Peptides against a protein of PDB entry 3OGK. Designs and how they scored, part 164

Target 1, 307 residues: chain A of PDB entry 3OGK
Amino acid sequence: ATPDRLSRRFPNLRSLKLKGKPRAAMFNLIPENWGGYVTPWVTEISNNLRQLKSVHFRRMIVSDLDLDRLAKARADDLETLKLDKCSGFTTDGLLSIVTHCRKIKTLLMEESSFSEKDGKWLHELAQHNTSLEVLNFYMTEFAKISPKDLETIARNCRSLVSVKVGDFEILELVGFFKAAANLEEFCGGSLNEDIGMPEKYMNLVFPRKLCRLGLSYMGPNEMPILFPFAAQIRKLDLLYALLETEDHCTLIQKCPNLEVLETRNVIGDRGLEVLAQYCKQLKRLRIERGADEQGMEDEEGLVSQRG

## One batch from the design tools (peptide; made by RFdiffusion4, then SolubleMPNN)

Design b1_p24_1_s3 (from b1_p24_1, 10 letters changed)
Fold by OpenDDE base, seed 2:
Structure b1_p24_1_s3 (fold): chain B 307 residues (1-307), chain A 24 residues (1-24)
Amino acid sequence: as target 1 above (307 residues)
Amino acid sequence: SVDEYWEEEDNREYSEPLLEKRLS
């Protein structure tokens, strides 16, 4: 499809999702002349798609100029922007988006590659946005953003229900969790084991409605922090957890209402048996290979054809 | 609605294992 053909056919388009750089089997779906750049699409959006509220770019090249043009063209009409596995922009582009699109509800840049100049974009978002429902910069490496701004966002955005972040120390997010009263989903953060402080995370208070969770680097010593609300957990992302097979079994047994599980093959056949026994509401299971060399040596930690 | 976005947010449906990317 071409931008001009799209606008002519759907002048009242409200939602646009573009996928760039498809797998080899889908290569023919993207015109070679577009090269995966969003520029021609942003131009068309700016000129002819005046009702567009939602934009999702997946695996595309996005420049700061593209983001600036999009931001100014759609302004407060832009409700959703997803930069999904995109590249080519800096935090200046993000700053433009949050500066001009003050009613944005969903902002995603999961797994995007960018140059980080400063943390101003998150600060600007914190200072002016009250509409945010979903914030997702999971699997990104922001080093210059402030947890205080995240807390401010939680305080000001009462409809905030899903937040996925990079490697923030979880203890730096205590204020955020206290402020995020309606938060249902949280992914990311960083749990850091401290042998000298075994109770380091035991007093961590999570939002009361939290039911979808993925804590990075959670080991068996930190896992008990979930036990008080394990019965209300519906989705677990254990891809980045440091749990062995037996740890999986322990946690799964405490989550009878689990609907979605994402984990690594370390769960093993044993973990799958426990899952089948205790999680009768399970709807989706995703198992990835993972880089768990130690788990690969243990036959119990491998998913076989039996499972 | 937020619920509509939850169903669409499977950003990992066609991605490679994320653990290797994060730990590498």
Scores: peptide ipSAE 0.020, ipTM 0.553, DockQ to the pose 0.437
Fold by OpenDDE base, seed 4:
Structure b1_p24_1_s3 (fold): chain B 307 residues (1-307), chain A 24 residues (1-24)
Amino acid sequence: as target 1 above (307 residues)
Amino acid sequence: SVDEYWEEEDNREYSEPLLEKRLS
């Protein structure tokens, strides 16, 4: 199948999801000769899919030109753009998207690789968007964006409910958290241990509705910042936390309403026992085995057949 | 209402290399 076949068959398509590697599409329409490039699809979107509101590219090659064309073609009709594990673009492409698609509600570039030229895209988004609901650049390496722009977005986008970021120092996001009154989900940031200030994060104020959380590099010294609202936590991402088995047990006991837990093998059988004891509403458990844990087979923090 | 990314996106299908980087 081809892009043109899709448009002919579904001229009123509103949502499109394409996967490059592995290569798959909504209707298995990715031509082999085009590899993982979005260019043919963007061309088709521009010409023939004029009702398209949502675009999800996963593991695709996306150029700035592709993004520019898409942005201009869909403009304020584009509500969702997900560049999921994509590559080939720069922040100029992102700038084009946010410049032309000022009513975008979901912008994702999680795990995408790109060339960062500046932070203008986030600034432009902050200056003109009031519709944003989901912003996700989790597991990316932006170094030139401003936490102030993120704060502005939170202030202006009253429907903002989910934000996932890279390695912002959490203290730089204080203003953001204060402004993001309706935020329910936050992932990312960076907690940096300071021997001279062991409680430097204890005064962090999180949004009142926050219930899905993943703080990167959270260790046992920082973990208590969650305790005031641990009872309302429904989802935890501990994949990038620096918690040992006992720390997991401590935190889990504080989260009786936990529904989703994502963590590493360090939770161990003991942690799983505690989880079963205290988290009766658990619906999903994901345990990954990180490379750092491959050498720790003799430690307590190991999930065995008993777990 | 926006659906939660935690379940829809499965964006961590190949997160192991990134996990190593973050924890290093």
Scores: peptide ipSAE 0.021, ipTM 0.551, DockQ to the pose 0.383; fails the geometry check
Fold by OpenDDE base, seed 3:
Structure b1_p24_1_s3 (fold): chain B 307 residues (1-307), chain A 24 residues (1-24)
Amino acid sequence: as target 1 above (307 residues)
Amino acid sequence: SVDEYWEEEDNREYSEPLLEKRLS
C-alpha cells in the first residue's frame, strides 16, 4: 500500500504500524522509497490521518525532520510512538517528540540506532509529561541521560507501568524504584558484582507490583534479590543474565506463576525439564543463542531435540 | 508493509550483535 491509498481507505485510522526492510538490507534501500523511509508516511499523517494516535515504525529510516514533522502534526493527540529497530535520527528528534507531544503514553526506541547529542529529551519528558505509561529504550546506548530524570518521570507519571532501560547501574535507580509505585515491568540496568561488597544489591527494594523483570548481568550471586517476590513473577527476561543451567533451575523452581520466559540456550534440556515441572502457567518460551554458549563443553547447557 | 497496529500483538526480536555485546 501507499500512504495516500491508506488514508483514502482508512481516514479514521488510529494505529499505524509500518515495517521496513530487514536491517541487513538497509544499505540497498532505494532513496525516497516509502518502504524504507518514513517521510512519505509522516507527510500523509500530517495531511490526512487526523485521528492517528499510535505510530509504530519498525526497521525504518527515521530522520529528525520526520520526527519533528510528526510531533508538530499530532502534538498532544499522539499517544504512542515506537521507533522499533529504526535508524537515522538523533536525540534532537526525540526532543522534538517529547516537547510537542506532552501527553504521550508510550515512547519506545528499543534496539534503535541513533546519534546521541545530549540527554535533553529525557529531561524534557521528566519536566512536562504526566501521562507516560510505557518507556522503553531497551538495548540502546544512551550515555548522556540522567537516572534522576527517570526518577522524576516515575514520580510524575502515576500510570507508569513498564520501563525498559539500557545499562544504568541498578543502584542509581533506587530512587526510581521507590517512586515508581505502579511499575509492573522493568528490564535492563546493570548489575556489577563487587567482591568486596557481596551484599551490594541485597537490600535493593523493587516496586511492589513488579512481575515482569529482566536484569542485565544478573549472576547467581545477585539472583537471590528476586527470591522475596519470585512467586509473583510472571515474565522473566534472562537473555542478558549471567546464569548457568543450574542457576536457571534454581530460579525457575521459585517462579511457579511464570508465564513468559526469554532466555538463552544455556538453560539446557535440564532447565526445560525443571520449567515443565514447576511452571504450569507457562504460555510462551523463547530460547536464543548466546555468546557464552559458543564453545561450551558441557552438554547439559544445550537444548537438544529433547527440549 | 503497512498494517493497523495492536499493541497486544507486538512481537519482540533480539539482534545477535547486541546479545554478543552484552554477554562478551
Scores: peptide ipSAE 0.018, ipTM 0.531, DockQ to the pose 0.286
Fold by OpenDDE base, seed 5:
Structure b1_p24_1_s3 (fold): chain B 307 residues (1-307), chain A 24 residues (1-24)
Amino acid sequence: as target 1 above (307 residues)
Amino acid sequence: SVDEYWEEEDNREYSEPLLEKRLS
């Protein structure tokens, strides 16, 4: 499909998802002649898709100009923007989005590559948005954004239920967690071990409704911070956790209501056995190879067909 | 709902390379 054909056929389109590379749904693919750039689509959106509320770009090249055009074209009508594994933009583009789309509910830039100029985009979002439900910049690298802005967002956005972030030091997010009273999902952050302060994270207080969680760099020493609410955990992202097989077993045993687990093959057959024994509601299991496990000859840390 | 979206969306295509970056 081409942008012009889409708009002619569906002038009242409310949701659009585009993929820059062939993956799964063929209707989401852009023609090869469009080159993976969102520009022609943004032009079409701006001109002819006046009811579009949701835009999802996956693996596409997105410029600041594209974002600016989209932002101005849709303004407060834009409810969802997902820059999913996109590239080509800077934080200026994000600033334009949050400046003009002040009622945006979902903002995602997970695994996108960008040039970071400043943290103004998050500050602007914090100062003016009260509509956010989902904020996701998981697996991104922001060094210039402030955790205080995230706290402000949590305070002002009463419907905020899911937040995924990059490598914020978790202790910097204490205020955020306190403010995010309705938060159900959190992924990211950074847990940093301190030999001199082995329990530096033990006083963390998580939102009461938190049930989907993925803490980056969580090791066995930090894992106990989950135990008070482990029974309510429905989804765990352990891909970036620093847990060994036994640690997985320990945690899994405490999560009887686990429905989704994402982890590395370090879980091993033993971990899978424990999972089967204790997590009867498990619906989805994702196991990645793990780069750190390539050289490991430990069979206990490997997943076989037994599990 | 937000929950429905999260169950259906798999946004991690390059998990392994990112894992290398984070855990190496």
Scores: peptide ipSAE 0.020, ipTM 0.539, DockQ to the pose 0.401; fails the geometry check

Design b1_p24_1_s4 (from b1_p24_1, 9 letters changed)
Fold by OpenDDE base, seed 3:
Structure b1_p24_1_s4 (fold): chain B 307 residues (1-307), chain A 24 residues (1-24)
Amino acid sequence: as target 1 above (307 residues)
Amino acid sequence: SVEEYLEEEDEEERSEPLLRKRLE
C-alpha cells in the first residue's frame, strides 16, 4: 500500500508499524525508490497523519533526514519511536529525535545498524526527558555514550520500567540501578570475569521490581547474583549468557514464576525437563542455535526431538 | 514491498548473526 492511501483511509491514525524486506536484502543493491525507504511515509506523516504518536519501522532504510523530518513534524506528540533492525542513519538522527521529541516514552533501536558520531543523543535525552518509560538499544554497538547519562535518565524518568543496553560493564551501571527505582526489565550489559576478584559482582544491587532480566556474558560464577530475587523473575533472556546445561538447570529450579525463557540449544533435553518440572507458569519458550553449540561434544547439551 | 499495520505489541526477535557475534 501507499502512504497517501493509508492517510486517506485513516486520517486519525495514532500508531503505525511498517515492515520492510528481510534484513539480508538491506545489504544488497536496492533501488533508491524502493518501498523499504521510510522517506515517503515520513512525508505523509508530516502532512496528513497529524494524530500519529507511535511509529515502528522494522527492517527499513531510515536516513538522518527522515528522522529529522519526523522529529520536527511530530515533536512532543511523538510518544514511541522504534527503529527495529533499521539502517541508514547516524547518531545525528537520534539527536534530532530526542531534541525535538522531548516527551518521548519509548525509544528503541534494537539491532539497528548506524554510524556512531558521538554520544550527544543520550546526553540530550538525559538533560531534557522526564517521560521515558522504555529505552532499548539492545544488540547495538554504542561506544561513545556515557553510563552517567543513563543514570541521569533513570533519576529523571520516574516511569522508566524497561531498559535494554549494549555492552556496558555492569559495574558502571551501579548508579543507574540505584536510580532506576521502578525498573522492571533490564537486558544487556557485560559481565567480565576477573580471576583475581571472584566476588566482583556479588554486591551488585538490582532494582527491587526487577523481574525481566538478561545479563550478557553471565557465567556460572556470576549467576548466583540472581538467586536472592530468582523467585520474582518472570522473564529470562539467556541468549547471551555463558551457561551450560547444568547451569540452566540450577537457575531454572530457582525461578518457579518464570513465564518467558529465551535461550540457546545448550539448555538441552535435560534443561527442558527441569523447566517443565519447576516452571509451571511458563508461557513462552524460545530456543535458538548458538555459536558455542557447534563445538559442544556433549549430547546432553542439545535439544532433540524428545524435547 | 512494504507492509503497513496498526502497531501492536509483538514478540522480540533476535537475529542469529548477532547472537553468534556476541558469543564469539
Scores: peptide ipSAE 0.018, ipTM 0.559, DockQ to the pose 0.257; fails the geometry check
Fold by OpenDDE base, seed 2:
Structure b1_p24_1_s4 (fold): chain B 307 residues (1-307), chain A 24 residues (1-24)
Amino acid sequence: as target 1 above (307 residues)
Amino acid sequence: SVEEYLEEEDEEERSEPLLRKRLE
C-alpha cells in the first residue's frame, strides 16, 4: 500500500500500524521505493490523516525530523506512539514527541536503536504529562535518564498501569514503585547480587496490583522478593532471569494463577512438569533459547520431545 | 486501549540478539 492510497481510501483512519523489514526474506512486504522509511507516511499523516490517534511503526527507519513532523501535526490528538524495533532517531526526536503530544497515553520504544543525547525527553514527559497509561522502553540502553523522572511520572499519571524499562538498578526505583499505585505490569530493571548484603532487595515494596512481572537478572537469592505476592502473579517474563531449573520449579509452584510464562530452555522437562501440575490456568507458554545454555551438559536444563 | 496494547506486546517476538546480549 502507498500512503496516498491509504489516505484516499480511509480518510478517517484512527490507527495505523506499519511493518518494515521482516526478519525473513519477505522483502516484498515493503515497497522497495519506500525503503522502510516512515518519512512518506509521516508526510501523509500530517497532510491528510487528521483523525489519526495511534501510530505503530515496527522495524522502520525513523528520523528526528519524522518525529518532529508527526509531533507537530498530531499534537495532543496523538494518544499512542510505538517505535517498535525502529532505528535512525535520537533522543531529540523523543523530546519533540513528548513536548508537543502532552496527552499521549502510550509511548513505546522497545528494542529500538537510537543515539542518546540526553535525558530531557523523560524529564519533559514527567513535567507535563498526566495521561500516560503505558511507558515501554524495554530492552533499550538509556543511560542519561533519571529514575526521579520516572517517579514523577508515576505520581502524576494516575492511570499508569504498565511500565517496562531498561537497566535501572531496582533500588533506584523504590520511589517509583511507591508512587505507581495502579501499576499492574513491570518489566526490566537490574538486580545486582551482593554477597555481602544478602537482604539487599528483601525490603523492596512492589505496587499492590502488580500481576505481570519480568525482573532482569533475578537470581535465586532475589527470587524470594516475589513470594509475598506470587499467588497474584498472572504473567512472568523470565527470559532475562538468572534462574536454573530448580529455581523455576520453586517459583512456579508459588504461582498457581499464572496465565503466561516466558522463559528459556533452562526450565527443562522437569520445570514443564511442575508447570503442568501447579499452573492450571496457563494460557500461553513461550520458551526461547538462551546463550547460557550453550555448552551446559545438564540434561535437566533442556526441553526434550517429552516435554 | 491498554488491553489492546498488552495483547500486542504478548504477540511480539523478542529479538534474539538482544536476548543474547543481556545474558552474556
Scores: peptide ipSAE 0.025, ipTM 0.585, DockQ to the pose 0.517
Fold by OpenDDE base, seed 4:
Structure b1_p24_1_s4 (fold): chain B 307 residues (1-307), chain A 24 residues (1-24)
Amino acid sequence: as target 1 above (307 residues)
Amino acid sequence: SVEEYLEEEDEEERSEPLLRKRLE
């Protein structure tokens, strides 16, 4: 379906999800000659989809001009923007979005590739938005944004429930966690081991409602910071954790209410056994092969046919 | 919620190359 065909058929469309490299089932939605650019769609949104509140671009090319046009066209009517694994834009485009769409509730840039000009977009978001519920720039490489702006967002957005970030030092997010009183999900950050200060993270205070989390680079020395609330954990993202098989076993035993686990092959058959024993509410298990598949030191850290 | 569903779908399709990069 072409953009014009879609708008003619569904002029009252509220939500649109486009995949630039669609699976076979959605292949016919994007003309080949458009090469995965969002431009023709943004044009159509601007002209004919006046009730559109949610936009999700996945694996598409998005320019700053596209974002600017979208922002101005939808303004405060835009509630959700997901730039999912997109490319082609800079932080100037993000700035346009948050400047014009001040009531945005969901902003996602997970795994997107962009040129970072500055941190103004997050600052602008912090200064003017009070509606944000989901902020996700997980697996991105922002270096110029401020954790203080994230704290401000948490303070001002009382409905903020899910935040996924890049490689912020976790200690820089202390203020954020304190402010994010209703936060249920957090992923990302960076735990940095300090041999001279092994307990540097032990005094971290997490939001009381936190039940879905994934702390990047969490090792066995940092893992105990989860123990006080491990019983309330429902989802763990351990894909970027630095846990060995035995560490997995230790943590899993403390999470009897775990519903979703995402981890790497390092969990091993032993970890899976422990998981089956202690996590009776498990609904979803994702095991990635990961980079460590070739270099596992512990033989138990392999998922075999027995697991 | 619709958002939760979409997030789960997105998480399931995380790129292996990016995963490797973060673990290096």
Scores: peptide ipSAE 0.024, ipTM 0.569, DockQ to the pose 0.415
Fold by OpenDDE base, seed 5:
Order: structure tokens, then C-alpha cells, then sequence
Structure b1_p24_1_s4 (fold): chain B 307 residues (1-307), chain A 24 residues (1-24)
């Protein structure tokens, strides 16, 4: 499809998703001649798609100018922006979005690559937004944003239900978790082992409604922090956890209501058997090959066709 | 919701290179 044809055919379009580099079996909405840039689409959105409230760019090249144009064109009518695995922008572009789109409900930058200039975008979001429901910058590299701004967002956005972040030290998010009373999903953060303080994270308090979780670098020493609410966990992301097969078994046994599990092949056939035994409500299972497997000749950490 | 479903589906397609980077 071309931008002009889309707007002519659907002038009242409210949601648009564009994919620049489709994976197998995915529909490519971007003609090859557009080069994967969102620019022509943003132009069309600005001029002709006056009712558009949701935009999802996947694997697209997005410039700050594109974001600025989009922000100004849609302003408070923009409810959803997903920059999914995009590149080409800086935090200035994000600042423009949050400055002009003050009623945004979903802001996603997961796995996007960008140049970080400052943390102003998150600060601006914290200062002015009260509508946010989903904030996702999972698997991104932000070093200049403040966990205090995240706390402010949680305090001001009472409908905030899902937050995925980069490598914030989890202890810096204590205030955030206390403020995020309605949070159901959290992914990311960073758990850092301290030999001198093995129970460093044991006093961490999570939001009461938390049921979808993925803590980065969670090892067996940190895993017990989940036990108090393991029975209410419905989704686990263990892709970035530092758990062995037996650790998986231990955790899985405590999550009888688990519906979605994402993990690495370290779970092994044994872990899959335990999963089948204890998690009768499991709907989706994703097993990825981890980088650690190249060095581990341990057969117990492998998933066979039997599992 | 359809939107929630789409979000979950899109989030499951993580890049393998990023997985390696975080685990190495």
C-alpha cells in the first residue's frame, strides 16, 4: 500500500501499523521504494489522516523531524505511539512526542536504537501526563533518565498498568513500585548480586496486582522475592534471568496459574515436565536459545523434541 | 482486547542479537 492510497481509501483511519522489515509470514506494508523510512507516512498522517490516534512503526527508520511532525499533527489526539525496533531518532524526538501529545496512553520504544541526549523526555512525561497506561522502553539503553520521573509517572497516572524498562537498578525503583498501585505488568530492571549482601532485594515490595513479570538478571538468590506472589503470576519472562534448570523447576512449581512462559533452553526437558505438571493453565510457551548455551555441554539444560 | 493481543504478539518477537548482548 502507498500512503496516498491509504488516506484516500480510509480517511477516517484511527489506527495504523507499519512494518519496515517483515519477518517470515509477516505482511510488509512498506513498499521497497520507500526505503523503510516513516517520513512519507508521517506526511500523509499529518495531511490526511485527521482521526488517527494510534501509530505503530515496526522496524522503521524514524527521524526526530518525523516524530516532531507526527506530534504536532496529532497532538492530544494521539493515544498510542509504538516505536518498535525502530532507529534513527534521538531523545529530542521523544521529547517532542511527550510535549505535544499530553494525553498519550501508550508509549513504546522497545528494542529501538537511538541517540540519547538527555532524560528530558521522561521528565516532561512525568510533569504533564496523567493518562498513561503503558510505558515500554524494554531492551533499550537509557542512561540519563531518572527513576524519580518514573515514580512521578506512577503517582500521576492512575491507569498505569504496564511498565517495561531498561537496566534500572531495581532498588532505585522502590518508590515507583510503591506508587504504581494498579501496575499489573513489569519487565526489565537490573538485579545485581552482592556477595556481601545476599538478601539485598528481599525487602522489595511489588505492586499488589502484579501478575506479568520479567526481572533482568534475576538469579536463584533473588528469585525468592517472587515467592510471596508467585501464585498470582500469569506471565513470566525469564529470557534474561540467570536461572538454571533446577531454579526453573523451583519457580514453576510455585506458579500454578502461569499462562505464558518465555525462557531459554536451560529449562530443559526436566523443566518442561515440571511445567506440564504444575502449570495446567499454560497457553503460550516460548523457548529461545541462550548465548550461555554455546559453552554449556550440559545435556540437562537442553530441550529435546520430547519436551 | 485486540490491542492487548497485538501488543503481546509483537513483544514476543525479540531480536536474538539483543538476547546475546544482555546475556553475555
Amino acid sequence: as target 1 above (307 residues)
Amino acid sequence: SVEEYLEEEDEEERSEPLLRKRLE
Scores: peptide ipSAE 0.022, ipTM 0.573, DockQ to the pose 0.447; fails the geometry check

Design b1_p24_2_s1 (from b1_p24_2, 7 letters changed)
Fold by OpenDDE base, seed 4:
Structure b1_p24_2_s1 (fold): chain B 307 residues (1-307), chain A 24 residues (1-24)
Amino acid sequence: as target 1 above (307 residues)
Amino acid sequence: SSLEELEILTERTPALEKFLERIA
């Protein structure tokens, strides 16, 4: 499809999702002539799609100029922006979005690559937005943003239900968790083992409604922090945890209401057996390749046999 | 089981690859 044909056929379009071609093995390696630039689409949106509220770009090249044009064109009418596995922009582009789209409800840049200039975009979002429901920069690398701004967002956005972040030290998010009273989903953060203070995370207080969770770098020593509310966990992302097979077994046994599990093949046959035994509400299972490919077929077969 | 969707990836995703590089 071409941008010009889209507006002519659907002038009242409210939601647009564009998918670029899958990237090569290297995350940032994009063929020159793959047609993955959003520029012509943003131009069309700006000129002719005045009812558009939701934009989702997946595996696209997005420049700061593209984001600026989109932001100014849609302004407070833009409710959802998802930059899913995109590249080509800087935090200046994000700043433009949050500056002009002050009523945005969903902002996603999961697995996107960008140049980080400063943390102003998150600060601006914290200062002016009260509408945010979903904030997702999972699997990104932000070093210049402040956890204090995230706390401010939680305080001001009472409808905030899902937040996925990068490598924030989890203890720096204590204020955020206290403020995010309606939070149901949290992914990311960073758990850092401290031999001198093994219990440093044990007093961490999570939002009461939290039921979808993925803590990055969570090992067996930190895993017990989940036990007080393990029975209410519905979705668990262990893809970026540091759990072995037996650790999986331990945790899974405590999550009888688990519906969605994402993990690596380290779960093994034993973990899958335990999963089948204790998680009768399981609906979705995703297993990614960790170190080895062996056992994937057997794991699939085991789950299917017990299910 | 009540399992409705099973997804097994035999290839490493870029995100997982980056993570594994960090913990190696």
Scores: peptide ipSAE 0.427, ipTM 0.899, DockQ to the pose 0.605; fails the geometry check
Fold by OpenDDE base, seed 5:
Formats: structure tokens, C-alpha cells, sequence
Structure b1_p24_2_s1 (fold): chain B 307 residues (1-307), chain A 24 residues (1-24)
């Protein structure tokens, strides 16, 4: 459909999701020659879709100008913005969004590629937003944002339930976890093994309602930090963990209420057997290919027979 | 089984590829 046809057919549209072409490049870049620009859609949104509350761009080219136009057109009426695997913008575009859309509830830029100029966008969000429920910049590379701003967001946004971040050192997020009393989901961060301080993460206190979790770079030495609340875990993202097959078995056995598991083929046949034995409430399983291609094929066969 | 959704990816996602390069 074209933007013009969309507004004529659905003048009262509240939610829009646009999908660009799948990325074929290793660098997670969308080729500009594919024509996946959001510009004509943003123009249509600004002019004719006055009831639009939710915008989801997936694998699209998004410029700072596009974000600025969208921000000014929808302002506090915009509740959800998802830049899913998008490219072409800078943190200036994000700043415009959070400056003008002060009642935004969901802000996602997961796996997006952008130019980072500064951390002002997160600071602005922290200073003015009290409505945020979902913040997701998972698998992004921010180096200039402050964990203190994330803590401020947690303190001010009482309905904050899901936060996914990039490579923050987990110890820098202690204040955030303390403030995020209603947090149910957390993904990302960075666990850094210290041979001289093997127990440096053991005193971490997670939000009491936390039940969906994915800690990046979590190895077998850090995994025990989950054991005190493993029984309440409903979703695990182990895609970016440093767990071997036996480690998977150990953790899965401690999560009898697990409903969703995302992991790599390192889980193996043994891990799948343990999963079937101990996780009777499992609803969704996602397995991505790691190093062992043969292992993936074997897992497909086993899962297909058990499912 | 209670399994409702199964997704097996035989091709590496760009995000996973980047991660594997970092830990390699």
C-alpha cells in the first residue's frame, strides 16, 4: 500500500507497522538503494493520520528530519515508537522524539544502527517523562549515555515494566534496579568476569517482580545470581550468554515455571531433554545457530518430535 | 507438550554474528 491510499482507507488508524526488506549484509545495514525510506509515510502521518498513537518501523531508513517531523506532528499523542533494526538517524533525532513526545510509553530502538553524538536524549527523557512503560535499546552501542539517567527514569516512571539496554556494566545499574520497583523484564547489560573478585555480582539485588531476564555475557560463574528467584522466571534470553550445554541444564532445571526460552544451539540435545523434563509450562522456544551447525540440525529434529 | 511456538534459525542474525565476533 502507498501512504496516500492508507490514509484514505484508514483515516482513524491508531497503529502503523512498516516493514522493510530483510537485511542481507553482515554489518546489519539496510542498503539505501532498496528504497525503504520512512519519509513519505511520516509526511502522511503528519498530514492525515491524526489519531495515530503507535508507530513501528522495522528495517527502515529513518533520518533525523523524519523523527523531528514525526515528533512535532504527534507530540504527546504519540504513545509508542519502535525503531526496530532501523538506520540513518543520530541521537539528535532521538532527542527530538523525547523532547516533543513527553508522554511516550514505549520507546524502542533495538538493533538499530545510528550515529551517537551525545547522551542528551536519555537525560531529557529522565528529566521530563513519567509515563514510560517500555524502554528498549537492546543490541545497540551507546557509549555516551549515563546509568544515572536510567536510574532517574526508573524513579520517575512508576509504570516502567520492561527495560532492555546495551553494554552497561551491571554494577552501575544497582541504583536503577533499586528504583525500578515494578520492573518485570530486564535484558542486556554487561557482566565482566574478574578472577580476583569472583563474587562481585553475588550481592546484586534485582527487582522483586522480575520474571523475564537476559543478562549479556553471563557465564557459569555469574549464573548463580539468578538462583534465588529462578522459580519465578518465566522468560529467559540466553542468546548472548556464555553458557555451555551443562550450564543450560543446570539453569533450566531451576526454572520450572519457564514459558519462553531463547538460546543458541549450544543447548544441545541434552539441554532440550532437560527442558522437556523440568519446564512443563514452556510455550515458546527460539534457537539460533551458534558455532555447531550439526548441533542445530539435531535440535530441529528433536524439538520437532517433542512439539 | 505445552509448546505453542517454535522458531529455529539456521542462519545467524546480524546481532548474533556481531556478538560471536566479540567473544571469539
Amino acid sequence: as target 1 above (307 residues)
Amino acid sequence: SSLEELEILTERTPALEKFLERIA
Scores: peptide ipSAE 0.406, ipTM 0.892, DockQ to the pose 0.639
Fold by OpenDDE base, seed 3:
Structure b1_p24_2_s1 (fold): chain B 307 residues (1-307), chain A 24 residues (1-24)
Amino acid sequence: as target 1 above (307 residues)
Amino acid sequence: SSLEELEILTERTPALEKFLERIA
């Protein structure tokens, strides 16, 4: 498919998802420039796809100029932009998006690689957006953005339901959690063990509707902060937690309404058994290979036999 | 079992690799 062909066939297209590089490229098996630049697509969007409100680029090369052109072309009509595992842009490109697309509802740059120049993009978003529903820069490395801007976004965007962030200290997000009254999903942050302050996170208050959660660096000492609302958890992302097999068992037993679990193979056969026993509503299970050498095939067999 | 979707990745994603490097 070519951009020109697409616009001719579907001039009223509202949603576009482009997948560039194959997964193999992520492991340096294919040149980084393979898979495609968004430039020709952005040109076509700007000129001919005037009804487009949702754009999803996956594993593509995106420049600041591309983002700027897209932003200006779609402006407040752009509701969704997902830069999923993309590269080639800087925070200037993000700034252009949030500056021109003031009514954007979904902004995602999960696992994208970029050059960070400043935190202005998040500040601009905080100052002018009231429409945001989903903000996702999970597994990114922002060092110049402010948790205060995130709090402002939560206060101003009453429809904000899903937020995934990088390595913010969780205690810096207390104000955010307080403001994000309708938040249903949160992933990211950073939990830091403090031997001198074992109760460091015990008074952390989460949004009342929170049911999809993934706290990065959560260890067994921090895990109890979830126990008060574990029964309402529907989705857990433990991929970036510091939980061992037994910790998984402990937590899973407290989440009888769990529907989606993402974790590493550290869950083990025992964890899978516990999962099957206590989580009867489980619909999706994703297991990635961690540092441990547990056999994934055996784990799959256990789940399949009991499901 | 109500399990509808099972995904087992035998290879680490780049994101996971980065994470594991941080905690090593």
Scores: peptide ipSAE 0.421, ipTM 0.896, DockQ to the pose 0.641; fails the geometry check
Fold by OpenDDE base, seed 1:
Structure b1_p24_2_s1 (fold): chain B 307 residues (1-307), chain A 24 residues (1-24)
Amino acid sequence: as target 1 above (307 residues)
Amino acid sequence: SSLEELEILTERTPALEKFLERIA
C-alpha cells in the first residue's frame, strides 16, 4: 500500500512514519566498535543515579558484567529493565538481574541477540518474583527455558498483564493461560500445523481480559480461535501470522474495536479497505514489507509527518 | 477513521527477515 492510497482511506491521519533501510545500530548489525556500549551508563547508575528504577537500553551493547553491576547497584529498587534490540550478553547476565532485582516489574529483551547458556534465569524469576507485570522476550530465541516456569510466574505474579514470548508451542502454555487471570496482552508462541488434527487448538482457552494479541504462525485454520473474543481485541499483531489478504479481511471484519494493527503488506489494498470500513477506532497502523509490492517504493531514512 | 499514526517500513527488519526465512 502507498501513503496516497492510505490517506484517501484514512483522512484523519495525524502521523506518517516511513522507514527505509534498517538502522545500522540494530542488535545483529552493530559493529563491535560502534561505541554503543552501556558500560559508562551502568557506571553512572551505580555511582550517582541512586533513584533510578527504570532502565531502557535500545540498540546497545550490553555485557554480562554490565548487567551484573546494574543488578547489584539497583537491586530491589530496579522496577523496569528494557534491553531493546541489544546484544553482547548471555543468560548469565539475565540470571544476575532476576537474582538481585527481586521486585522487578518489567523485564524486556525484545529482539535482543544473546548467547543462551541455560534456562536458569526464568526459573529464578519464577521462584522468587511476585511483582512482575510485563515480561517480554518477543522475537528472541530461547530453547532452554521451560513453559512451566512461565506458568509459575503467572500463578505468582497477580499483576502480570503483558507477556510476549518466543516459539513456545501454544499447547504447552495452556497452564500459563489458565494461571494468568489478569493477562491483557500476549504475543508470540508457535502454532504448528497438524494435518491429522486440524482442530488441535480449538479448545484453547485464553485469559478473559486478553485484548492485545499476536500469535506467531497463526494461519487461517487457527484464526477462528480468536473469533469468540474478536470484538474485545484492541491491538492485533499479524506481523508473524500466516494470513493472506482475504484472511486479513475476515479477521478485521470481526474486530470492530481494533485500535492498533501491525501487519505485513500482504494486507493489501483490499485489507486496507476492509480496515477502514470496519475498524472505526483504529489509531495506529504499522505495515512492514513482506513480499515485494509494486506500489511500495524503497525510501532512504526515516520520514515522519503529522497532520 | 480515527487513524492517528501510520508507519510504513519499506525494508525488512531483521526479525521479519528471519521469520520469512522460516516460512519460505
Scores: peptide ipSAE 0.377, ipTM 0.875, DockQ to the pose 0.608

